# Peptides against a protein of PDB entry 6TME: the designs that were tried, part 83

Target 1, 324 residues: chain A of PDB entry 6TME
Amino acid sequence: NRLKRAYIALQAWKKAFYSDPFNTAANWVGPDVCSYKGVFCAPALDDPSVLVVAGIDLNHADIAGYLPPELGLLTDVALFHVNSNRFCGVIPKSLSKLTLMYEFDVSNNRFVGPFPTVALSWPSLKFLDIRYNDFEGKLPPEIFDKDLDAIFLNNNRFESTIPETIGKSTASVVTFAHNKFSGCIPKTIGQMKNLNEIVFIGNNLSGCLPNEIGSLNNVTVFDASSNGFVGSLPSTLSGLANVEQMDFSYNKFTGFVTDNICKLPKLSNFTFSYNFFNGEAQSCVPGSSQEKQFDDTSNCLQNRPNQKSAKECLPVVSRPVDCS
Target 2, 324 residues: chain A of PDB entry 6TME as posed
Amino acid sequence: NRLKRAYIALQAWKKAFYSDPFNTAANWVGPDVCSYKGVFCAPALDDPSVLVVAGIDLNHADIFGYLPPELGLLTDVALFHVNSNRFCGVIPKSLSKLTLMYEFDVSNNRFVGPFPTVALSWPSLKFLDIRYNDFEGKLPPEIFDKDLDAIFLNNNRFESTIPETIGKSTASVVTFAHNKFSGCIPKTIGQMKNLNEIVFIGNNLSGCLPNEIGSLNNVTVFDASSNGFVGSLPSTLSGLANVEQMDFSYNKFTGFVTDNICKLPKLSNFTFSYNFFNGEAQSCVPGSSQEKQFDDTSNCLQNRPNQKSAKECLPVVSRPVDCS

## One batch from the design tools (peptide; made by RFdiffusion4, then SolubleMPNN)

Design b2_p13_6_s1 (from b2_p13_6, 6 letters changed)
Fold by OpenDDE base, seed 5:
Structure b2_p13_6_s1 (fold): chain B 324 residues (1-324), chain A 13 residues (1-13)
Amino acid sequence: as target 1 above (324 residues)
Amino acid sequence: SPSFELPSYEPVE
């Protein structure tokens, strides 16, 4: 009996709660698991006459606890949303039995350990949100071989380089922000066909931006702020026909910010502050447009307010990194 | 499939 298995799983989970401030699991009593708060039942896909636990929604429950291995008995779960809790420990490998997993949201918890590779075992996974946790180590390259619509990795402890497989991703949204990623952005990034938003904020990324970024025709948000990027902005950025939000602030960029970038047709906000740019086109000057917002603060620009001193600029500007 | 509303978390700088 599928519901009996679900009962075992849910009761094991209730026992794994250290704190339930909102008494979310107070009604988790008895065999009628479909009446449990945050438990959603539906007809089984293979047998419509059988009722199964198809979803969990414990979002914002502030529950402290861990995920016990018995959760692997929830074999019919397609939606698992447990964000904004205080769950700790690791994601159980037993969740590999949840072969119908479609949306997995464990964001804003206290999960630790390596990337939850069990997520890679789910053939139908479309949404993966593991942001705001303490996941660490390398990002598995295989994550980008998944047909995911969204990949949220931000605010973790991930290290190493971004996998070259990123170009295989069909995701519309990918976040890397606030990790410890290092190295260059892979040139394969330009192969991301469905990318709308990509965020690299607050990593240890370095090197030159790849020219292939300019192939991201559908990107609306591109944020590479708070990294160690060097060199000039790629001239190919003029190809970002749909970019609305672009941020390169808090890097080590040099060179000239061109008209071709600042005149991008959909550009609403372009922040390139806290770099070492030594020139900008008139179209890049803050206040030059009513439709576009620019920030050129703390660069090496002449005749602009709030720029770096000549002492700070000269050592960097005189030694531009050649990205060619 | 029921779409659950996903909270947006802004990255804290």
Scores: peptide ipSAE 0.031, ipTM 0.716, DockQ to the pose 0.284
Fold by OpenDDE base, seed 3:
Structure b2_p13_6_s1 (fold): chain B 324 residues (1-324), chain A 13 residues (1-13)
Amino acid sequence: as target 1 above (324 residues)
Amino acid sequence: SPSFELPSYEPVE
């Protein structure tokens, strides 16, 4: 009996709660699991005459606890939303039995350990949100082989390089922000056919920006701020025909910010502050456009306010990194 | 700023 298995799972989970400040699981008593708060039943896909637990929604319940292995008994769950809780520990490998998993949201919790590779085992997964946790280690390359609409990885402890498999991603939104990613952005990034928004904010990324970024014709948001990028901005950025928000601030970029970038047709905000740019086109000057906002603060620009001192600029500007 | 807005599917009651 599927509901009996669900009962075992849900009772094990209730036992794994350390704190339930809103008494969300107060009615989690007895065999009628479909009456449980945050538990949703539907007809089974394989047998419409059988009622099964198809979804969990415990969003914003502030529950402290962990995910017990018995949750693997919830084999009919397609939707698992438990964001904004205080769940800790690891995502149990037993969840590999949830082969119908479609949406998995564990964001804004206290999960730890490596990337939850169990998520890669779900063949029908379309939505994965693991942001605002303490996941650590390497990002598995296989994440980008999944047909996900969005990949939310931000605000974790992920390390190492961004996998070259990123170019295989069909996601419209990818967030790497506020991790510990290092190395270069892979050249394969230009192969991301459906990419609209990509965010690299606040990592340890370095090297030159790959020219292949200019192939991201559908990108509306490109944020690479707060990293260690060097060299000049790629001339191929003129290919970003749909970019609206672009941020390169807080890097080590050098060279000249060109008209071809600042005149991008959809560009509404371009922030390139806190770099070592030694020149900018007139179209890049803040206040030069009514339709576009620019920030050139804290560069090595001549005759501009709020620039770095010659002492700060000279060591960097005199040794430009050749990205060619 | 990124929107990060996607359709959310609610569990069927």
Scores: peptide ipSAE 0.026, ipTM 0.662, DockQ to the pose 0.076
Fold by OpenDDE base, seed 2:
Structure b2_p13_6_s1 (fold): chain B 324 residues (1-324), chain A 13 residues (1-13)
Amino acid sequence: as target 1 above (324 residues)
Amino acid sequence: SPSFELPSYEPVE
């Protein structure tokens, strides 16, 4: 009975293919769905004597098509990996029936519409990759109430603010890069207990960096480049004991880059180029260390190469934003 | 049950 439902789903999906350049679905013929390329069967969790479709792997198949609603018949699927295809349309709401969903990767496709809220309905979801699509609108706050290990949102069309619920996330990796997020980074960011990597690259984020960033003791990568951030760097950044890669480039930061930041014990790369910094400690100067790489290009620094003109600097540096 | 490797994220410059 379960394999018959899987057959109906997989045949409906094959019919929804517009192009299969590698003939991935060529063997998708007949009732033996467990022999289908990219279909993986396992014993059912509720009855080990019953064989069910437990996983789909169509990664890198370059398939053009859409996800039909009949995929909701794949009720035993825990692993759904279909990255690097040309699937279009929306994620079907019928996938809410896949209550065992553990890993969901639809990255590098042509999906459109709002955030796929069906992902929030999966109680056991640990991995969510929706990057490199055309998803749009607001990020639902409830995404950070999920017990996710990784959240990949980069290279989409998401708008609005980052939810304050971010502090509830237990994810080790979170990517916001290359969207249209706006507003400030929430102060609740300092409550992220398991965070190793967070990337904000290429958004419309603004305001001052919250002091609570300095509470991210396990962070190894912090990238806030290509935004509209203002003010001085928080003095609490001296608390980032494990940061290796830090990027604040292409913002509107002002003030002095302190010795306490540039001497962070695990820091290997610190980029603060393309800002309005008016001073730096000697430990921040590029070439001052063999173990650390710095970039101070295009700031308002005295006696440094490749700096902004006085005409560009004076209007900004003379009116520093107070973040206190 | 089958398991898949989690994809790594490389920061895009």
Scores: peptide ipSAE 0.025, ipTM 0.687, DockQ to the pose 0.402
Fold by OpenDDE base, seed 4:
Structure b2_p13_6_s1 (fold): chain B 324 residues (1-324), chain A 13 residues (1-13)
Amino acid sequence: as target 1 above (324 residues)
Amino acid sequence: SPSFELPSYEPVE
């Protein structure tokens, strides 16, 4: 009996709650699990006459606790949304039994340990949100082999390099922000044919930007701010025909910001502040356009306000990194 | 298949 298994799982989970400030699980009593707050039942895909637990939504419940292994008994769950809680520990390996998993949102919790590799076992997964946790270690390359629509990894403790498999991703949105990723952006990034938004904010990424970024013709948001990138902006960025928001601030970029970048047809916001740029085209100057906003603050630009001192600029500008 | 709306990303500075 699928609902009996669900009852066992949900009662084990209720027992794993340390705090339930909104009494969300107060009605989690008795065998009628479909009446439980945040539990959603639907006809089973294999037998429409059978009612099963198809979804969990405990978003914003502020529940403290952990995910017990008995959650692996929820084998019919396709939607698992438990964001904005205080769940701790690791994602149970027993969740590998949830073969219908379609959307998995555990964001804004206190989960720890390595990347939850159980997510890689779900064949139908389309949405993965693990942001705002304490996940650590390396990102598995296999995450980008999955046919995901969105991958939210931001605000964790992930380390090491971004896998080269990123180019295989079919995701429209990918976030790496506020981790400890290091090394270069892989050249394979240009193969992300469905990419609309990518965010690298606040990592330890370094080296030159790959020219292949210019192949991201569907990108509307590209944020690489607060890293250690060096060299000039790739001339191939002129290929970003749909970019609306672009941020390269708080890096170590040098060289000249060109007309070909600042005149991008859909560009609305371009921030390149807090770098070591030594020149910009007139089209890049803040206030030069009514339709576009630019920020050139804290560079090495001549005749612009709020620039770095010659003492700060000279050591960097005199030693440009060759990205060729 | 059942689906929820994908949440947007809001950058936290």
Scores: peptide ipSAE 0.025, ipTM 0.690, DockQ to the pose 0.478

Design b2_p13_6_s2 (from b2_p13_6, 7 letters changed)
Fold by OpenDDE base, seed 4:
Structure b2_p13_6_s2 (fold): chain B 324 residues (1-324), chain A 13 residues (1-13)
Amino acid sequence: as target 1 above (324 residues)
Amino acid sequence: MPSFELPSYEPVT
């Protein structure tokens, strides 16, 4: 009996709650699990005459607790949304039994440990949101082999390099922001054919930007701010025909910001502040366009306000990194 | 930060 198994799982979970400020689980009593707050039932896919637990929505419940292994009994769950709680511990491996998992949102919790590799076992997963947790260690390369539409990894403790498999991703949105990723952006990034938005903010990424970024013709948002990138901006960035928001601020870029970048047809906001650029085209100057906003603050530009001192600029500008 | 919405089964959002 699927609902009986669900009852066991949900009662085990209720027992795993340390705090339920809104009394969300107050009605989690008795065998009628479909009446439980935040539990949603639907006809089973394999037998429409059977009612099963198909979804969990405990978003914004501020529940403190952990995910017990008995949650693996919720084998019919396709939607698991438990964001904005205070769940701690690790994601149970027993969730591998949830083979219908389609949307998995555990964002804004207190989960710890390595990347939840159980997510890799779900064949139909389209949405993965694990942001705002304390996940640590390496990102498994296999995450990008999955046919995901969105991958939210930001605000965790992930470290090491970004896997080269990123180019295989079919995701439209990927966030790496506010982790501890290091190394270069893989050249394979240009193969992300469905990519619309990618965010690298606030990592330890370094090296030159790969030329292959210019192949991302569907990208509308590209943010690489607050890293350790060096060298000049790739000339191939002129290929970003649909980019609307671009941010390279708070890096160690040098060289000249060219017209072909600042005149991108869909560009609305371009921030390249807090670098060591020593020149910019007139089209890049803040106020030069009514349709576009630019920020060139704290560079090594001549005849511009709020620039770095010669003392700060000279050591870096005189030793440009050759990315060729 | 970018936001993304996928089609979800009602009523889970």
Scores: peptide ipSAE 0.024, ipTM 0.703, DockQ to the pose 0.114
Fold by OpenDDE base, seed 1:
Structure b2_p13_6_s2 (fold): chain B 324 residues (1-324), chain A 13 residues (1-13)
Amino acid sequence: as target 1 above (324 residues)
Amino acid sequence: MPSFELPSYEPVT
């Protein structure tokens, strides 16, 4: 009996709670699991006459505990939302049995260990949110081979390079922010045909920006701030026809910020502060537009306020990185 | 059944 298995799983989970401040699991008593707070039942896909646990929603419950292996008994769960709790430990490998997994949100918890590779085993997964945890190690390249709509990885401890497979991703939103990623952005990034938002904020990324970024026609948000990028901004950025928010601040960029970038048709905010740019077009000057906001603070620009000293600029500007 | 609309990349609070 599927509900009996669910009962076993949910009772095991309740026992794995260290703290339940809102008494969310107070009514988790008895065999009627469909009445449990945060548990949602639906007709089974393979037999509509059978009621199964199809979803879990414990968002914002502030529960402390761990995910026991018995959760693998919830084989009919397609929606697993447990964000904003204090769950710790690792994601159980037994969750590989949840073959219907569609939305997996464990964000804002205390999970540790490597990337939860069990997520790669779910054939129907469309939404993956593991942000605001302590996941570590390299990102498996296979994550981008999956047909995901959104991939939230930000605020973890991921290291190594961004996989070249990123270009295969069909995701509209991908966040790498606030990890320990290093190396260059792969040139394959330009192949992300459905990409709307991508954020690289606060990593150890370096090298030149690939020209292929300019192929991201659908991107509305591109944030590469707080990294170690060098060289000039690619001229191909003029191809970002739909970009609204663009941030390159807190890098080591040099060269001239061109008119064709600052005049992008949908551009609302463009921040390129805290770099080593030595020139900008008039269209890039803060206050030059009513529709666009610019920040050119702390560069090597002449005749602009709040710039770096010549002493700080000269060593960098005189040795431009050739990205060609 | 619960559903999740794709959020922005804004921090979870």
Scores: peptide ipSAE 0.028, ipTM 0.717, DockQ to the pose 0.265
Fold by OpenDDE base, seed 3:
Structure b2_p13_6_s2 (fold): chain B 324 residues (1-324), chain A 13 residues (1-13)
Amino acid sequence: as target 1 above (324 residues)
Amino acid sequence: MPSFELPSYEPVT
């Protein structure tokens, strides 16, 4: 009996709660698991006459506890939303039995350990949100082999390089922000056909931006701020026909910010402050457009306010990195 | 805690 297995799982989970401030699990009593708060039942896909637990929604329950291995008994769960809790520990490997997993949201918790590789075992996974946790180590390259619509990795402790497999991703939104990623952005990034938003904020990324970024025709948000990028902005950025928000601030970029970038047709906000740019086109000057907002603060620009001193600029500007 | 929730998807049939 599938509901019996669900009962075992849910009771084990209730036992794993250290704190339930809103008494969310107060009604988690008895065999009628479909009446449990945050538990949703539906007809089984393989047998519509059988009722199964198809979804969990404990978002914003502020529950402290852990995920016990018995959760692997919830084999019919397709939606698992437990964001904004205080769950700790690791994601159980037993969740590999949840082969129908479609949306997995464990964001805003206290999970630790390596990337939850169990997520890679789910063949139908479309949405993965593990942001605002303490996941660490390398990002498995296989994550981008998944047919995911969204990948939220931000605000964790991930390290190492961004896998070259990123180009295989079909995701519309990918966030790497506020981790410890290092190395260059892979050239394969230009192959992300469905990409709308990508965020690299606050990592240790370095090197030149790959020219292939210009192939991201559908990107509306590109944020690479607060990294260690060097060199000039790729001329191919003129290909970002749909970019609305672009941020390169707090890097080590040099060279000239061109008209071709600042005149991008959908560009609403372009922040390139806190770099070492030594020139900008008139179209890049803050206030030059009513439709576009620019920030050129703290560069090496002549005749602009709030720029770096010559002492700060000269050592960097005199040694430009050639990205060609 | 910043939260951005995407619309829920329907389970794959």
Scores: peptide ipSAE 0.024, ipTM 0.692, DockQ to the pose 0.074
Fold by OpenDDE base, seed 2:
Structure b2_p13_6_s2 (fold): chain B 324 residues (1-324), chain A 13 residues (1-13)
Amino acid sequence: as target 1 above (324 residues)
Amino acid sequence: MPSFELPSYEPVT
């Protein structure tokens, strides 16, 4: 009996709660699991006459506890949303039995350990949100081989390079922000055909930006701020026909910010502050447009306010990195 | 540091 297995799983989970400040699990009593708060039942896909637990929604419950291995008995769950809790420990490997998993949101918790590789075992997964946790180590390359619509990895402890497999991703949104990723952005990034938003904020990324970024025709948000990028901005950025928000601030970029970039047709905000740019086109000057907002603060620009001193600029500007 | 508002998805019930 599927509901009996669900009862065992849910009672084991209730026992794994250390704190339930809103008494969310207060009604988790008895065999009628479909009446449990945050538990949603539906007809089984293989037999419409059988009722099964198809979804969990415990978002914003502030529950402290862990995920016990008995959750692997919830084999009919397709939606698992438990964000904004205080769950700790690791994601159980027993969740590999949840082969119908479609949306998995464990964001804003206290999970630790390596990337939850159990997520790679789910063949139908479309949404993965593991942001605002303490996951660490390398990002598995296989994550980008999955047909995901969105990948949220931000605010964790991930290290190493971004996998070359990123170009295989069909995701519209990918966030790497506030991790410890290092190395260059892979050239394969230009192959991300469905990409709308990509965020690299606050990592240890370095090297030159790949020219292939200019192939991202559908991108509306590109944020590479707060890294260690060097060299000039690629001339191919003029190909970003749909970019609205672009941020390169807090890097080590040099060279000239060109007219072709600042005149991008959909560009609304372009921030290139806190770099070592030594020139900009008139179209890049803050206040030059009513439709576009620019920030050129703390560069090596002549005749502009709030720039770096000659002492700070000369050592970097005199030795530009050649990205060719 | 610059801030970015991240998109979110709501569960389907």
Scores: peptide ipSAE 0.034, ipTM 0.665, DockQ to the pose 0.045

